# Peptides against a protein of PDB entry 4GMN: the designs that were tried, part 164

Target 1, 375 residues: chain A of PDB entry 4GMN
Amino acid sequence: RYANITLLALVTLASIGTDFQETLVKGNQGSRESPISAADEEWNGFDDADGDAMDVDQKSSSGEDQEEDYEEIDVKEDDEDDDDDSITSEMQADMERVVGADGTDDGDLEDLPTLRELIQTAVPQLIRLSNLPIDSDESLTIQSHALSALNNISWTISCLEFANGENANIHNAWYPTAKKIWRKTILPILEADSADLKLATQVTSLAWAVARVLHGETPTDGNPHRKFISLYHSSKQQAGGNSNSIEEPEDPFQGLGVKCIGVVGSLAHDPAPIEVNREVGVFLVTLLRQSNNVPPAEIVEALNQLFDIYGDEELACDKEVFWKDGFLKHLEEFLPKMRTLTKGIDKRTQPELRTRADEALLNLGRFVQYKKKHA

## One batch from the design tools (peptide; made by RFdiffusion4, then SolubleMPNN)

Design b2_p19_4_s2 (from b2_p19_4, 10 letters changed)
Fold by OpenDDE base, seed 3:
Structure b2_p19_4_s2 (fold): chain B 375 residues (1-375), chain A 19 residues (1-19)
Amino acid sequence: as target 1 above (375 residues)
Amino acid sequence: SFLDENKIVRLDGKLFYQK
């Protein structure tokens, strides 16, 4: 009984985190009028080539129309008002405030009571549940659901803009909690060295969401970037040996490899220690050099992380890592390979992967030109 | 920065929610 109520509450918290994100993404898309420059490609009309009407005469076989009286089964559309009551009216009001909030400098979540309760009351309980000793299938289930809920909450918060002091109240409330998730949930699970790829995928997804907010201020204790690089390599070795169809996630970006790249890339941002930045940068550039055996989605993520980490010439990592270790040459040498890789992705079967690869290819060309100009 | 000079708005693709 109590376990089922706890599981239901965890599923509800995970759902709320998902729906909160969908609403925040819809709200943020409304403010970003990206001018899709409609390139007026004048579609020059194809000429009327007069090709001859071959008159093939095929015969009139007279099969008898048995009018089978299909009784119209009046399928009552039960309007199941799926009152997906997953989001309370208070949560929806908090979401609308977060999307509409001009940055009120009041560092207290007094205006966001549901978000405050999620961060201050729910997340500390989820951290506790994610750290239960694994002694039963029930404890494994509770841990998985607690990690799912923490993932969805952390991802949602990581979608908020925190640049230029935007959402500073939410950032200030979340930041100590994000560090607590890292130290209490993520690090202990990574140190347990479980062969469970499902658990590893869950904790790595959570780690990416947390690291998207903490960046280079993510706790460096125990060199977590090396653990995620090790996990990346271990996951590739396991996938090659067992013909257990790990159902390739229908979304190529949901793979453990992409998530590992996203985590280590985020960990390498300023003000990360230069040695952490170097080890991550060398890992990412090495993926590009070995690209023949790397999934396209991982290449896209590795490129995006390299652009983010090394996009600012004023940062210490530009001089001490990017230029010193000769990364520009590797990016320039990869550009023709990226063109081939991107063109090899079918637009019909993998439209999202193709779109993100076309973007990453465009950005790679621009990044190489930018770095040559600012050398 | 690279982002400032290029006005690159990345399409933040699907966020990695667990169902």
Scores: peptide ipSAE 0.298, ipTM 0.824, DockQ to the pose 0.552
Fold by OpenDDE base, seed 2:
Structure b2_p19_4_s2 (fold): chain B 375 residues (1-375), chain A 19 residues (1-19)
Amino acid sequence: as target 1 above (375 residues)
Amino acid sequence: SFLDENKIVRLDGKLFYQK
């Protein structure tokens, strides 16, 4: 009975996280579709109509000052709770600013408290539920649903723009929670070394969503990048043996291999330790060298991660890894292979994969030119 | 940065929602 209520609540939270994304994406599309055309209406000068100021008589009613002696109950607020409430109020105000920029319907304002409740109320419970001892199929089901809800929430938040101080209050509220998800949910599951590929796929999806916000500030305890690289290799070995029963996801980008690449790529961003960056960079470049045996979607993701990690020459990883380990040569040697790979993707059967491969090919050419210019 | 020079708009909008 309690389990069914818990499962229903988890499914509901996973749905709310999805619906909230759809709302955020619509809001952010609405702001982009605002037609630039309305600004050119010449504000014709408002004629100074001399509206007669009626003197409303200020009746000075002398209300008696009843000093109600409020006894100051010296509640020692523990300073830790004030920071959480301040962040939530600021988050709410930033959300109100984001939604209030879309000056239309009162309905979008009701969804603002939802993100707060998702972060503060739901996520801590989901973390707890994801950490239950697995002693039954019921506990495994609860964990799976908790991971699904955490995944959807974390992905939703990872789609907010945080560059240039945008959504800073949301970032600040999410950041400690994201670290908590990493330490309490992701790491314990990765340490359990379960042969469950479904669980591995769920935790890797969640890890990618979390790492898309935390980047190189993701906790490096226990070298999680190596665990995801190992998981990548293990997933390939299992797929090669049992050709029959691993339903490869219909979406080539939903594959465990792509998710592993996305996680480790995100973990390798500055300020990641140079050794973490190097191990990830070598892994990604090795995929390009071995591209004949790598799915196109994984190549696309590996390229995108390489562009993000090494797109800035001011970062220590540019000199200490990219140039030192000769990555430019490998990228340049991969260009003709990428052209062949991209052309081999049918636009009719795999339009998204083709579009993302065409983009990654374009960017690879540009990246090689950029790096040659900034050498 | 490479991103600043190239105005790369990625199709990264595809979320990995679990249904």
Scores: peptide ipSAE 0.302, ipTM 0.823, DockQ to the pose 0.588
Fold by OpenDDE base, seed 1:
Structure b2_p19_4_s2 (fold): chain B 375 residues (1-375), chain A 19 residues (1-19)
Amino acid sequence: as target 1 above (375 residues)
Amino acid sequence: SFLDENKIVRLDGKLFYQK
């Protein structure tokens, strides 16, 4: 009885986190529709083909009006408005406020009651549930659902803009909780050295969501970047051996390899220790050098992480890692390979992967030019 | 920064929700 209620609550919390995402994605799409100026390509008119009007004399046959009394079948549309709009009007109002809020610095969520309860009440319980002793299939199921709920919540919060002091109240409320997720949930699971690739994928997804907010302020205790790099390599060795490949997720970006790259990239941002940044940067550049054996989605993510990590020349990692370790040369040498890789992706079968690869290729060309200008 | 000089329109990556 208690287990089923706990599982239902965890599924509900995971659903709420997903629905919040879908609404944030829909809201953000509306703002990024810069009107593609329809280039007025003057569609020159089709020539007036001479329509010879054939006079078809349709004789008026007087068919008898059989008034078939169509009994109005009063289809009671039981509008079961199963508006399974899991988003309450309060959640929607909180989301509208988050998108429009001039964030107060105090970390106060008085104006965001649903988000406050999610961060302050729900997440601490999910952290507790993710740390239960694993002694049964039931405890494994509870852990998995708690990780799913933490993942969805953490991803949703990681979609908010926190640059330039935006959403500072939410950032300040989330930041200590994100560090608690890292220290209490992520690190213990990574230290347990489980051969369970499903659990590893769940914790890596959560770690990426958390690290997308904490960046280089993510706790470096136990060198977590090396554990995710090790997990990346271990996952590749296992996939190469058993033809019982864990179903590669239908979405190429949902793969464990992409998630590992996303985590370690996020961990390497300023103010990460220079040696952490170097180890991650060398790992990412090595993937580009070995690109013939790397899935295209992992290359796209590795490029995006490299652009974010080394996009600011004022950061210590620019001089101490990017220039010192000669990363520009590796990016330049990779540019023709990226063009070939991107062209090899079929737009019909993999439209999203192709579009993200076309973008990463464009940005790679721009990044190389930028770094040459600021050399 | 590179981000300031270049409008990196990242396609909003489908977030890694567990279904």
Scores: peptide ipSAE 0.301, ipTM 0.824, DockQ to the pose 0.589
Fold by OpenDDE base, seed 5:
Structure b2_p19_4_s2 (fold): chain B 375 residues (1-375), chain A 19 residues (1-19)
Amino acid sequence: as target 1 above (375 residues)
Amino acid sequence: SFLDENKIVRLDGKLFYQK
C-alpha cells in the first residue's frame, strides 16, 4: 500500500515535469517566430543527363489482387476523459510566470511557489528515494521512478533560458539542487558498476539534463566524463554481441550513445578543466573520424556539442585545445562525409533525423568558415 | 562567438522525457 502510493506520487511528479515542458516548448515556439527562412533557394539540380537507361525487361506477372475484406473492428474508443488534471492551475500559473518573469536574483522563487516547492521539497525526497539500498524489486522500481521524476524535472528546467541573466531566480534556486542531484544521485549510481543498461540510460539522461544547466561548473570529482565515455564504448560492445531486444528506441536520439555524447559535451564547456575539455573534444572528433560505424543521431549530437564547446574564440579551450590539437582539419575532412551521411537519410522514414542532420551539415559548413575567418 | 555571428536556431530537440 505505501509503496503503491509512493509510486503513484513519483509517476505524478514525472508527469508534471513532462507537462511543464510541453507548455514551455509551446510558449517558446510562439516567441521564436524567427522566420525559418526556408530559403528554398532552388538549387538548380546539376543536369547530370548521361545515365544510360539499361532496359530491364518488364516481366508482367499478374498477381491476383485478393481483396482481403478487413472487417473494420469498430474499436469504441471509450473516451475516458481521464481529465488527468495533473497540471494544477497553480502549476500552469507558475509556467506562465516563468515565460514572462524578469526575475529577481534572490533565488527564493517568491512569485513561483509551485516551482519552489518542486525544487525545495520534492527534489530532495526524490534524491533520497534514488539512493535507497537496492534489496528488492520494489526498491528497484522506486529508484527507477525517482530517477524518471528527477529526469523530467531537470530536463524541464534545462529548457529555460539562463543566458544574459534571464530566469536568474530560477537558476539560483536550481543550481545548488542540480549539484546535489549530481553528487548524491548520479555519481553513486555511476560508481556502483551496475551492468544494468536501463539504469545506466536513466542516470545518463538525468546527467545530461543536469549538465545542460551546470555545464563546465558540473563537479569534476572522480572524472565523470571518463565514466560516460567508458559507458559509450561499453554500450557499443554489448549491442554488437547480443542483438537481444533492447528495443532500439524508436527515436534515434533517445539512444544511450546520444545521451553519453550530450553529457560529456555539456561537461566540457567553460569553465571545465582544459584536460576534461581535451579528452571530450578528442572523443567527439574521433567519432567523426570513425563516422562509418557511428549512428547518424550520434554524429548530429557530436557536431552540435563541438559547435557549443568551441564556438567562442575568447575561451581558453579555443587556443589550448581546438587550434592546438588541429580540430579544424578534422571538421573539414568530415564535411564531405557529413554530406553523404545526410543524403543517405530517408526524409520519409526518418524526417526528424534528416532535418537535424541537414541543420548539423549547414552549421558544420558555417562553423568551418567561421573558424577559418577567426584563425 | 559563432552563435552570435550565425544566429543559430537550433531545432528544439525532443527532450528526453521518460514516460
Scores: peptide ipSAE 0.302, ipTM 0.824, DockQ to the pose 0.551; fails the geometry check

Design b2_p19_4_s3 (from b2_p19_4, 9 letters changed)
Fold by OpenDDE base, seed 3:
Structure b2_p19_4_s3 (fold): chain B 375 residues (1-375), chain A 19 residues (1-19)
Amino acid sequence: as target 1 above (375 residues)
Amino acid sequence: SFLDENKIVKLDGRLFYQP
């Protein structure tokens, strides 16, 4: 009984985190001017005419249509009022305020009572549940659901703009909680060195969401970037041996490898220690050099992380890592390989992966030109 | 910065667990 109520509450918290994100996305899309659709000039297709109509005369067979009188079972549309009551009117009001809030500098979530209760009351309980001793299938299930709820909440918050003091109240409330999730949930699970790839995927997804807010201010205790790099390599070794179809996630961006790259990339941002930045930068550039054996989605993420980490020439990592370690040469040498990789992705079967690869290829060309101009 | 010169809007690969 208590377990089922706890599971239902955890599922509800996970759903709330998803719906909150969708609402924030819709709100932010309304404020961003429509991306300038490059006018694809309609290249007038050449009307090449003459292909001969071969008249294949396939014959006649007269199978008797037995009109079986399928009684229309009047499926009463029970209007199940999907009272998708997942979002309370108070939660909707908090979401609307988050999208519209002029960032009050007061780290007080007075105007965001649902978000306040989520951060101050729910998240500390989820951290506790994610740290239960695993002694039963029930405790493992509770941990998994607690990690999913923490993931969705953390991802949703990571989608808020915090640049230029935007949402400073939410940032200030979340920042100590994000550090607590990192120290109390993420690090202990990573240190347990479990062979459970599902748990590793969940904790790495959560770590990415948390690191997207904390960046280089993420706690460096125990060199977490090295743990995620190790996890990346370990995951590649395990996938090669057991033909237990870990159903490759239908979404190539949901893979543990992509998540590991996203985490370590985020950890390497300023003000990360130069040595942490170097180790991550070398890891990412090494993936590009070894790209023949790396999934395209991981290459896309690795490029995106490199652009974010080294996109500012005023940062210490530009001089001390990017230029000293010769990263520009590796990026320039990778540009022809990226063109081949991107062209090899079928637009029909993998439209998202192709779009993200076309974007990353465009940005790689621009980035190489930018860095040559600012050398 | 590179981001300022290129006005790159990255589509974040948002990784949600659907329950």
Scores: peptide ipSAE 0.234, ipTM 0.773, DockQ to the pose 0.548
Fold by OpenDDE base, seed 5:
Structure b2_p19_4_s3 (fold): chain B 375 residues (1-375), chain A 19 residues (1-19)
Amino acid sequence: as target 1 above (375 residues)
Amino acid sequence: SFLDENKIVKLDGRLFYQP
């Protein structure tokens, strides 16, 4: 009984985090009408005229079309009006304020009472629940749901703009809590060295969400970047051996490999130690060099992380890592491979992956040109 | 920065765990 109530409360907290993020994404899509320049550049078709007409013989096998009368099972969708009362009107009002808030108030989350209670009251309980001793299937289930709730909350907050002092009140409230999640939830689970790839995937997703806000200010104690790089390699070795492939998530971007790349990329941002940046940068560039054996989604994420890490020439990592370790050459050598990889993705079957690969290819060309100009 | 000059649309990877 108490466990079921706790699980229901954890599921509700996870759903709230999801609904908030959907609202933020919809709000941010309205403001980021950056004109997708329709570079409908008419790529003039190369008239490859070589018309070798190989006569493939039309063997007319008359397959009898058996009209199998599929009885329309009229599945009455019982429109259970799931009154998805999950989003309280107060939560929606807080979210609308977050999207509209000119981040001028260094204040306590006074104007954001629901977000305040989420950060100050709910998250500390979720951290506690994620740290329970695992002694039963029930405690494992509670941990999993607590991690899911922390994940969704952390992802939602990571979708807020914090650049240029925007949402500074939310950032200031979240920052100590994010560090607490890292130290109390993420690190202990990573140190437990569990062979549970499901738990590893959950904690890695949470780690990415937290690291998207903390960046290079993420606690470096115990070299967490090396743990995620090790997890990346271990996940690839296990997928090759046991036909219990954890069902490759239907979304290529939900894979453990992508999540590991996202975490370590985020950890490598300034003011991360130069050695952490170098180890991550070398890992990412090595993925590009080995791209023939790397999933396309991981290549897309690795490129985006490289652009974010090394996009600023004023940062110490530009001189001490990017230029010193010759990353530009590796990126330039990867351009033709990226073109081939991107063209190999079917737009019909994998539209998102193709769109993100087309974007990453465009940005790779621009990035190489930018870096050559700022050399 | 490259980010400022190119206005990189961060396609935020929707990493939702649906419960």
Scores: peptide ipSAE 0.232, ipTM 0.773, DockQ to the pose 0.585
Fold by OpenDDE base, seed 2:
Structure b2_p19_4_s3 (fold): chain B 375 residues (1-375), chain A 19 residues (1-19)
Amino acid sequence: as target 1 above (375 residues)
Amino acid sequence: SFLDENKIVKLDGRLFYQP
């Protein structure tokens, strides 16, 4: 009875996370659909009307810079190691409270309170539910639904712009929670080394969403990039042996290989340790060298990650990894292979894959030229 | 940066689980 209500709450939270994403996508599309059409109004000439410059005396009011003391909310890590591995009535009430808050307002994304409750109230419960002891098919189902909800929330938040101080309030609220998801949900599942490819795919999707916000500030404890690289290789070995049983997802970009590349690429961004960056960069460049045996979607993702990681010449990884390990040569040698690969994708059967490959090919040409200019 | 000099179209590989 409790488990059914918990499952319903988890499904509802996963749905809310999806609905928020759809609304974010619509909002971002609305900002792009502003028609550029109106700006061609002919700038008719500056008629030199001699309007008397009234000397407005600039009274230099010395505005006292009130340094708003941003009280560092010392989020005491209250080590509430309340190891209550049980679905508590309180956890359920908290989930019902969050679901009930979201269900009362046709919540425009402008309801920052709802997003706050989602981050501060729902996500901590989802983390607890993702760590339940797996002793039954029911506990495995709860974990899977908790991971799905965390995935959808984390992906939704990772779609917000945080550059240039945009959404800083949301970023600041999410950042500690994202680290908690990484440490308490992602790492334990990766350490359990389960042969469950479904669970591995779920946790890797979540890890990618989280790492898209944390980047190189993602906790490096236990070298998670190596675990995801190992998972990438293991997934290829399993697919090669049992060609009949793993339904490769119909969407090439939903594949575990793409997700692994997305995670490790995100983990390798500045300020990641140079050795982490190098291991990831070598992995990605090695995929390009071995491209004859690599799915096109993984090549597209590996290229995008390489452009993002090594797009800035001011970063330490440019000198210490990109130039030092000779990555430009490998990228230049890959250009003709990428042209062949992209042309081999049927626009009719795989329109998205073809579009993303055409973009990655264009960017690869530009990137090689850029790096040659900034050598 | 390369990003500043080049309009990179990132298609977000958004991976949502439908419940």
Scores: peptide ipSAE 0.237, ipTM 0.773, DockQ to the pose 0.640
Fold by OpenDDE base, seed 4:
Structure b2_p19_4_s3 (fold): chain B 375 residues (1-375), chain A 19 residues (1-19)
Amino acid sequence: as target 1 above (375 residues)
Amino acid sequence: SFLDENKIVKLDGRLFYQP
């Protein structure tokens, strides 16, 4: 009973994160021609396990004729308005304000009560639930749903524009909470060194969402970038050995390898320690060098991360890592390989992967030119 | 920055787990 209520609440919180994202995406599509096709992944509803009604044939006999005058209780069908409008009018108003905030509205969290309650009330509870002792399948399920809810909330927030002081109040409210997710949820799970690939995928997705906001200000305690690099390599070793295909997610960008790249790339942004940046940069450039054995989606992500990390010549990592470690040469040498890779992706079967690869190829050419100009 | 010069929009909002 309490478990089911907790699970329902966690599912609801995960759905709130999704619905909020979809609304933000729809609102942003009006301003930016970004073809974020919402893959309507149909919510496969909870298969109500048909509880075999034990046909208890109890024959009991006695026919006493009590003519109890059944007063027709006029059961008013209370139209249970299934207000299955998962989106409260307040939540809708919050979403409309976040979408409609022209970059002058330092979104006051006073004006965003639902988002405030998500950040200040729900997320701290989700962090607690994600840290429950795993002693049962129920506790594992609760952890998984808590991680999913944290993931969806964190990703949604990471899709907000924070450049130029946009959404500064949301950023300021989220930032300490994001650090708390990192320290209290992500790090402990990464330190437990679980062989559970599902858990590893969930925590890595959450870590990416959190790191997309915190960037190089993500806590470096325990060198988490090395743990994600190790997880990347371990995931590749397991996929090669067990023909139990972990069903490669139909979306090539949902793969654990892509998520690991996204996390470590985000962790390497300024003001990350130069040695963290170097280790990540070398990892990413090494993927490009080994591109014949790397999924195209991971190459796309690795390129995007390299552009983001090294896109500013004023940053210490440009001089101390990019130029010092000769990354430009590796990018130039990769350009013809990327053209071949991109052309090898069928537009009919993998339209998204092809589009993102065409973009990454275009940006690689531009990035090489930019770096040559700013050398 | 390269990002500013090239107007690269980060499109990567997609990593939602549906429960």
Scores: peptide ipSAE 0.232, ipTM 0.771, DockQ to the pose 0.636

